# Peptides against a protein of PDB entry 5Z08: the designs that were tried, part 87

Target 1, 168 residues: chain A of PDB entry 5Z08
Amino acid sequence: RQKDEWAKKTSSLMKQLDWFIGEHLGAMLAAEELGGPVVGELMEIDPDDLSAGFNAHGKLKKATSQPDLDRRQRRIDDIWGPQDEQGQAHKRKRGADEALAASAEMRDLIEQLMNKLVEAGGDNSATYVEIPRESAAARFLVRSKVAMFHPNDARRLRLVDFGRDLDD
Target 2, 222 residues: chain B of PDB entry 5Z08
Amino acid sequence: GLPRLIDAIEEASKIPAKRRQTPIKPTIEKLTTHLYTHGASPDSLLRLADLLTLRNHLDQASLAAITRNLYPSSTVSDEVVLRFIGALGHGQLKPTLALQALFLRWLVMVYHLLENPGVLGQVYGVLFDLLDTAAIRPQLCHLLALVTRRKHVRPFRIQAILTLSRQTGGDPNLTGLLRVFKNYYPEIIVGDATKGRASAFKHPDPQWRQHLDEIQQRRSEA

## One batch from the design tools (peptide; made by RFdiffusion4, then SolubleMPNN)

Design b2_p13_7_s4 (from b2_p13_7, 4 letters changed)
Fold by OpenDDE base, seed 5:
Structure b2_p13_7_s4 (fold): chain B 168 residues (1-168), chain C 222 residues (1-222), chain A 13 residues (1-13)
Amino acid sequence: as target 1 above (168 residues)
Amino acid sequence: as target 2 above (222 residues)
Amino acid sequence: KPTEYEALKIALA
């Protein structure tokens, strides 16, 4: 009975987390990756603002084509392309695509972190996930105190084990 | 005048609110109105800095209201600056972190009125060592961005910011400070931490700035 | 394959 209630609560929590990632967090993480506000500092980013992109100061910039930007930044500059109707539609689509990509990255990262925690069987050294980059997703989890980087290796991320700290 | 208002508040600050014969709020309102209209002289600023930074029986709302209206009518002395710097960090006798953030914001907004901007450079280490304090970090990074010179950009401080940036998940204020460091040493490898958003360190309150400029202009005409 | 979620439920159970 208690296990079933726990399973239901956990399932509900996972659904809520998935919803939160898809409906809110993905867009905010995409905004952060695009040089927008950091998640937790600005709560409301219009997806349309994501499609507009952000300047180096995290403000909505007018489309200045700078060529040497990273692949996501190129997508941002393309999102900031000329304000023709086709450009706006492409911007909205790209903003949506970046939000979806950020959502997927967050989901995948959470999944990996959870799996490693389970697989480690109590060995904290085995709980680290190797991350290919310091993503907005990774940064968000660290800021939220849900995850921690390895003290000597910023490519290694683990969940904070709140359960153990309660038993000790 | 302003000195008499400060006298009344100083005396009231020695007494717990429950033991005061008269409410202090009307006197605080008169003080803040006077400060808004005329600003504070250097002598008044020092006295107000002591009221704001020393432990007394004034309520946090009153202290915040004074800080928000702390317009210098002239310059800001080293002594005033050092009172606010000395009030930073953790300690039973120190102001709340919320007030400390307001003090740092104030120092940012009056930086151009400091008699000796170099005084902040002398206490750079004290400011830098407080970067771990999340509640004051935004304003602290902004102040450090103004104060930082080549002499302050040391390898151990670069590494400290990089480490703290990782531990904070790339705090934009730390990224902004790292960009300031990189302006002095372009070879600083700021890893993936610089790919994040950096704070622009814009003026915290344009309206406050405009009003300060009006107060400062009246002094030049008198 | 049990979803990683199911694996987590088993490990936390």
Scores: peptide ipSAE 0.007, ipTM 0.422, DockQ to the pose 0.041; fails the geometry check
Fold by OpenDDE base, seed 3:
Structure b2_p13_7_s4 (fold): chain B 168 residues (1-168), chain C 222 residues (1-222), chain A 13 residues (1-13)
Amino acid sequence: as target 1 above (168 residues)
Amino acid sequence: as target 2 above (222 residues)
Amino acid sequence: KPTEYEALKIALA
């Protein structure tokens, strides 16, 4: 009974977390990735706003067309330059794609962190996930005090084990 | 104790060296020896920060010696940090650029002891605007590499580093800072500016770090 | 225990 109730509650919380990541947090993380405000400074960012990009002050630019070049290969001028009106549809799609990518990155990171915590069997040295980059997702988890980087290697991230502090 | 040594140096700092009745060097040596052995408390750090950053009659060698031995025995307050940041740049009332470079190096080495690391993030613009100052640029880039967060990586700052990198012939410290920026925004195409040698921003003084760790451990046992 | 320095290098890296 209690185990089933715990499982149901856990499942419900995971669904709510997944929803929150997909509907809200992903867009905010994507905005942070695009040079927008840090998560917590803006409560709501529309994917359409992500497509418009941000100015030097982190304010939304008006939606103007940027070409579909792979995000990783854009010049500074292409990233931050003035945008023309024709590209609004491509921008909305891009903003949505960026929010989806950020959501996927956050989900994957949480999953890896949880899996490593379980696999480590209480060995704190084995709880670290190697991250390819310092992402908005990783930074969010650290700011939230949910995760910690490795003391000597910022490419290694682990969950904060709150359970151990209760048994000591 | 340390407070009495600071008192004596503060009084001596008000008087030109040629008008002092007693040489200050023996007192500076006692201070630096004490700092090396025991470190400085938060209160002592603040007083020493004022001695180092405010215009007085202490000689540059004495100021440098104090800075090189400025081991915190505890944490470093925002107030202490802001004293050192306020001392940066050009001005008749500011310390020499050589001393400013030592302050920046010190901030890098004690960054982990800051009560609020976010204080440096709040003054990020002040630090960033000093990148054109060649004499402090190596240590400044190192500090900025530690302090930089996504919120600081703005288009105008990327462009500023690119411009400075071109103007300096690809300063390795600027290239290193651009790599830090690129870690936050992998999509930043830095072009040829990142093809050069970049600084790895290694700890400036491993021996100083080890000695700091020893001083910090003694505090935890006390 | 990771030193405060190590913890901060982590938080900053």
Scores: peptide ipSAE 0.020, ipTM 0.308, DockQ to the pose 0.044; fails the geometry check
Fold by OpenDDE base, seed 2:
Structure b2_p13_7_s4 (fold): chain B 168 residues (1-168), chain C 222 residues (1-222), chain A 13 residues (1-13)
Amino acid sequence: as target 1 above (168 residues)
Amino acid sequence: as target 2 above (222 residues)
Amino acid sequence: KPTEYEALKIALA
């Protein structure tokens, strides 16, 4: 009975998380990976501001015509470039593909983090997931204090055990 | 006594207003006067919660009047709380959003009288998922501000508030709730959301609070 | 009682 209620609550929570990743977080993480605003740092991203692209610091670039825009900026411009109907369709498709990729990365990362936490059986040293890169997903989880990097190895990420931190 | 008044209203609630032999308004006035003077016992609160939350033939003005006079003389049970929580949201069988806002306001005002404040924490997700409902958002944010603990502050909820704040043009109640989240995790990057005007979540009705305190004091003397 | 965390794992599995 209690296990079943817990399983139901868990299932509900995961559905909500999956929905959130798919509907909102994936697109924002994709924007961050593409040099957009850091998820949670910039609240005031007008869709029109997204079209102007972001500098290396996630700040809105003025649409300067400089042709030598780095491949990343071209990706931003390809994702957020001019409103021509064909350009918009290709832009929307690329944006959707990047959002899907970011969503998949976030889902996979969360799954790995959760799996490691359960497998560790309370050993905090065994809860670390090796991440291939510092992704927008990883950074988001750290900023939101859901995850933390290993103090000596930024390639190792673990979930914060909120249950233990409440007993302290 | 109060039980007899509730009996009369329960029976009247089953009958459409046009088919009632006697006007219900005088009985509602007697009920609200009694509630104002003596408050409601736990048993009476449960019965009144059912009258307020279940679909019946009572008019909105009567339901609102009962809710505004719903002074607990003692504690508020989990069952009473869950009746009000279960009445929230969209649906044909749900109370009006205006009445739901009054219920949330009531829960805020009686929060300190809950037998188990943790019950609201258990339904935190249900409450949080209703933040998109503009009509109840002010009271909902206030209630969430009281209920929120570290365990509730999750990335998806942080981002949901941020997203909704953008969509609403920075609703001060959402900004207030985000500040509550930031109190648990100071490092939450909330951007300019926290620079905006935030609700202070002050007590909704100081006079109601004072009168509640008077009713509660009489219980301690009995 | 499975922690909220175990709940989340079961839902991701």
Scores: peptide ipSAE 0.005, ipTM 0.291, DockQ to the pose 0.324; fails the geometry check
Fold by OpenDDE base, seed 4:
Structure b2_p13_7_s4 (fold): chain B 168 residues (1-168), chain C 222 residues (1-222), chain A 13 residues (1-13)
Amino acid sequence: as target 1 above (168 residues)
Amino acid sequence: as target 2 above (222 residues)
Amino acid sequence: KPTEYEALKIALA
């Protein structure tokens, strides 16, 4: 009975997670991979304000018109500027494809992490998944305190074992 | 006056809430109203810093209310700054991390009123070593962004931020601080961790700043 | 025993 209720709750949570990944998180992760905002941080921080740095009095330095800022601003304007209807359709399609790719990467990563946790049988050393890159998905899981990198190898990621911390 | 209100709160702070003969809330409200209207003198700031940073029987809501209304009417002494810095970190005698975040926010907002801004540069290492504390990291990075000078930008600190950025999944506050470091050493390769959005470290409370300016102006006219 | 993941795949399917 309790195991069946736990299995049902776990199934429900996983469905909700899959939905959240597909409907919301994938697009946000794709935006992060493209150099957009970091997922989960509502900070109304204009990235341009940061690039200027702070003066000795803590005021934002006026962005010196460095040509590289113009390239980023052009890139932002190219990303956000009014595109013709055909260009908007292609950008929307590309954005959708990137969101789908990010969703798939997140799902696969969660799958691998969960499988390794189950296979390890309580051996924390065996719970690490090798990740090919530090993806937005991997970073999100670490920020969320759901996963941890290996202390000596940033290519190894594991789930945080919340069960052990409750029994100690 | 403000000194008498502080006296009453200091005495009440020595006594557990359940053993107080009179509720402290009305006195806290009078204090915060006075602070909002007139600000705190350097002497009053020191006394309030002790009330905020030393373990006593004041409730967290009262401490937070005092901190939110801690407008300096004048300058902020090194001693006041050091009280707040000494209250940071983990420990049974330390204020809550939530209150520490308010102290760091306060230091950011009053940075231009410090008698000696260099005092924060002297304790730079202490502040930097607290970056692993997630609860205070946003405000701590903001303060470090103000305090950082070329002398503080060392290879081991660059590496420490890069390592911590990876371990935190690219915290934008750390990315923001690393951008400040890059302003002093453009050759710093800010790896893929900095391709993300960095924190702009905007003023935490524009209304608080405006009100502080009004209090400071009244002093210059007196 | 289906791995918790296989159980999850089955539950998500």
Scores: peptide ipSAE 0.006, ipTM 0.432, DockQ to the pose 0.037; fails the geometry check

Design b2_p13_8_s1 (from b2_p13_8, 6 letters changed)
Fold by OpenDDE base, seed 4:
Structure b2_p13_8_s1 (fold): chain B 168 residues (1-168), chain C 222 residues (1-222), chain A 13 residues (1-13)
Amino acid sequence: as target 1 above (168 residues)
Amino acid sequence: as target 2 above (222 residues)
Amino acid sequence: PVTYYEVLAEVLK
């Protein structure tokens, strides 16, 4: 009975995770991969850093000493302003394709992480998934404290076992 | 007592209305009367949050009636808050957008009773990403206006609101939220988006507030 | 502290 309720609860959770990944998280992760705002790290961005905007590598440009308010607004408008109809359609299509790719990567990564957690039977050393690259998906899970990298190998990622932290 | 009423409704919620031997409406009326008179304890709130947010066979009128009478007798736990936040958005398993708007309204009205108001700040991104959903936007903007802190006011969110404001023809609730953002960063250039009418985010129901205060006072005297 | 993920997990219920 408890196992069946847990299985139903987990299945419901996974369906909503899948929905959240598809509808919201995939686009945010795609934006991060494209050098947009980092999901979760944006909490630490200083207002002064926001003035600098993001460079082509998603890094904050060094705050130039004279933040021309007009240049700041123009940069925000240049990043997020209305593009021409053809440019918007192409950006929307590319953005949709990147969001789908990011969603697929996140789904696959979560599935692997969950499978390893179940297979490990409580052995934390066996819960590591090998990741081919440090993706926005992997970084998101780490920033969100759901996953952690292996201390000595950034290609190994595991879920944080929240069940143990609740028993303490 | 309240637990027995919840038990009866939980059992009835598992069964389609056409297959119930007993009408549930009288039990819902007893529940809502009890909630109006005494409020709900933290444990009862959690059980009611599950009834309201999980897919079951309760009718929308019953769910709305419970939500309208969901007076906390004490504090509101993080777990209860998270149940309601989890119920937001689009999806086949989610409550109707009309019911979601009632949940957001409820969160606004009980915000001062949260055990940890910071929990809403942790889910700020989830709430913010739902601003495009017109049906819940008024209550969502009000909740965000309460929850917003300096750490949440980010350029991409400013721009997202500005873009959405243009797309919506200057929704007063979005204009109100932009004004809240400006309180943290006065230098935010909002252009024509702030020249329009803004929502004042007044308390949604003064009578509900007064009745909540009466229920809360009885607890402090006990 | 209820993590974004507990919320996500609840949003994902």
Scores: peptide ipSAE 0.018, ipTM 0.288, DockQ to the pose 0.048; fails the geometry check
Fold by OpenDDE base, seed 3:
Structure b2_p13_8_s1 (fold): chain B 168 residues (1-168), chain C 222 residues (1-222), chain A 13 residues (1-13)
Amino acid sequence: as target 1 above (168 residues)
Amino acid sequence: as target 2 above (222 residues)
Amino acid sequence: PVTYYEVLAEVLK
């Protein structure tokens, strides 16, 4: 009974999360990946700040390496550039494709994080997912305090175990 | 006139109360009376914003009295707004939280007179990050309710408000802000947090509003 | 303890 209620709640949650990812978060994450405003820290993130990424605590990294300014600037211009009709359809399609990609990445990352948390059986060291890159999805989860990076390895991400951290 | 009163107060603000040759209270009373009667021009508002936000030797009662009588006779510039926003939060050089609450209340009451309401949208993050500060939260939520647009309603902010709402036992101001968020995204599940009492964000001072309208009308007739 | 998922569900309802 309690497991079934939990499973139903979890399923409902996942559907809602999936909807939210698909309808809203994906586009915002795509915008962030494109150098748009950071989902969650609409500080006046200078485009330079967006390019710097986030540290293991979800804080803005100081821009150490000049990210290829050209690729991100083009994407900002693609999102915010003048609305020529033909350019809008291609921009909308590209934006939709990037939103879909960002949505898929977020879904996959959440699934991996959840699976690792369940598999770890309470071993915090086993809860880390290796991420290939510091994606907007990963950054969002960290900013949201849903996930945390390994203190020594920004390629390792885990869910925050709210159950443990609240009991301590 | 008002500029001379401001000059006198600016000079007095540089000197500790115990070292002033003349009491400042009579000059503050003259200033507040003038502000109540005529309002403040944009230039005078900027000077008064500096007096209110910068660390000086003026007493809290005087600063509060000026703020309560800070009727704009015209518009409110971005620069004036930014002075008040910059004065928010914790810091040794910042005004007291009580005074900050008065500033936020003032911004709510003069929101319709802003030259560029968008300026508050630009500093939305700064305002939002202060929601954990209980002393200013009521006025901050009211201001955010006015300022919030679809672009500001982000998942992390929704989560932050929900988390803070739980931590505060369902602060009505946070519930009110969540309802504003839900107006932009009806699909936002606020759960039981929205079933609670929410602030309606009514005008903080109807008498102040009426008096402001009278001052503004006199300008339109002149 | 309202799990993140419960919060997220409550945000996503």
Scores: peptide ipSAE 0.018, ipTM 0.273, DockQ to the pose 0.058; fails the geometry check
Fold by OpenDDE base, seed 1:
Structure b2_p13_8_s1 (fold): chain B 168 residues (1-168), chain C 222 residues (1-222), chain A 13 residues (1-13)
Amino acid sequence: as target 1 above (168 residues)
Amino acid sequence: as target 2 above (222 residues)
Amino acid sequence: PVTYYEVLAEVLK
């Protein structure tokens, strides 16, 4: 009974997390990867906002048609955002695709982290996932105190074991 | 010798102060005097790093005194560095933020003695994510200013500093770090956040540096 | 185990 209730509760929480990733977090993570604000500053990022790109201040560029974007601002945009001059429709599609990609990366990372925690059987050394890069997803989990880097290797990430910290 | 002093302190650290048969303070004073005179070997540094970073029954004054006298007689290993980095942040098992600030200050002062300065670059994200912790921010920004390379200057980190700078009313340490970032990407528009006073990240303790140099010179002559 | 998901849910709220 208790195991089944725990499994149901876990499943419910995973569904909520999956929903949150898909509806909100993916776009925010994509924005961070594109040089936008760190997740937690913008609660809602429209894919259209992602397509507009971010200025050096991480603020959404207003699609203001003013041609006199200082050559310096264009250079920043060229460095930090794919300002392909492609049409508005291509920009919107790209923003949506980036949000989907970020969502998928976050889901995959969480799944790997959870699987490693289960497989480790209490061995903390075995709970680490090797991450190919420091992604917005990885950083978000660390900032949220959900995950932690290995003290000796920033390519290794694990879930914080909250169960042990409560018993001490 | 130093190993025996460390042994005594390690054993005392396992016991609450009220249950110790002998006061530890005289042993701490002997340790700090020895460290001041001779410095710490790599092996001794590792043992001392464990005493400083792991939860034990040593008092904060003793831990601070050891940290202030933690002169390396040689190089500083990656393992020692990582002990101090692992001790940073919030948590019940972590040292106090005041002690963490001393650790960061120490890392700044011994940065030139690291066996592999690249180790700090590998944990750059961990360090960077602690910038919101006001108590350690000054020393953390200084360390990051030393560690930062082009690969670390990313859009999200630029934005994070800009945001935090706004939230803090333009902390001079953040402005200083942002100037370091701008050295790699001059095109970074920092706007009003850079109009303020920036920290120059001067050496935290010139006297400590001089004494460290004296300890290091004695080894090169031996 | 339950605490982790609860914390995750709280962090995501």
Scores: peptide ipSAE 0.024, ipTM 0.273, DockQ to the pose 0.080; fails the geometry check
Fold by OpenDDE base, seed 5:
Structure b2_p13_8_s1 (fold): chain B 168 residues (1-168), chain C 222 residues (1-222), chain A 13 residues (1-13)
Amino acid sequence: as target 1 above (168 residues)
Amino acid sequence: as target 2 above (222 residues)
Amino acid sequence: PVTYYEVLAEVLK
């Protein structure tokens, strides 16, 4: 019963997390990877903003040719306006692709972290996932205190086992 | 009537003040008087939203005066809301941050008249991303406090507010917004960031509210 | 069954 409730709650949480990753976090992580703001500094990056890219200071590169329709007017137009020109479609597609890629990376990382936590059977030393790079996804999980780096190896990431730390 | 006043202002807005044959100020005063007395219909609100949000040659004092008298006589459409949301942020074509603060204040004051309050929830991220803009933060936090639902309270947004609160030395508006978040998730540890004074997000203008209620009451009697 | 939010809340403790 408790395991089934845990499994259901975990499944529900995973669905909520998956939704969060797909709807929000992926685009923000993609923005961070593209040199945009750190997740938590700028919340919603339009896929169109992702396609425009960011300067070295995390600011959106001004697309030269399109009239300076305010980035937010573009977001509103993207939400509510007709999807007009082919060039905007390609930029939106690229931004959407980057958001999808970031979402996939985040999902994969979470899956690996969760699998290692389960496999470790309570051995904290066995819960580390080796990460190929310090991705926006990895940094987000650490900033969110959901994950932590190995104290001696920044290539090793583990979930914070909140269940254990409460029992101590 | 109001449409004719809007027509005159729309035409004048296309022309630099120095090149206008007639001063626009008397027409603006007639408009604001009419708005104060009768409010604006949905159609008039949309036209006025365009005048307020689109770059034109109207002076800031006139735009502010229109915004301060922008009483809806009926409901506020999604389209009107989206015009004002679209006007928020930094950009050469955007209204001044002072005018944007007035728009956000207006949205707070007319929130109960929105045809679809959910429209603000759909653009929640757009609003939230502006929290770093100090000039509009007080009104933005108030609007977000009204709009926030459980679906919006996400870890990254909690962390964003906490970080921004630390960077701002504990802005009471951010502390107020964190309290709203905590209402949905009581377990949110806001640490020292919430030990400070929080904004209560009181109605920005009780007299404006009372006058709006009088305008709205006349609609129900017609 | 600590929700991600409960976990996050504990992490934010």
Scores: peptide ipSAE 0.024, ipTM 0.266, DockQ to the pose 0.111; fails the geometry check

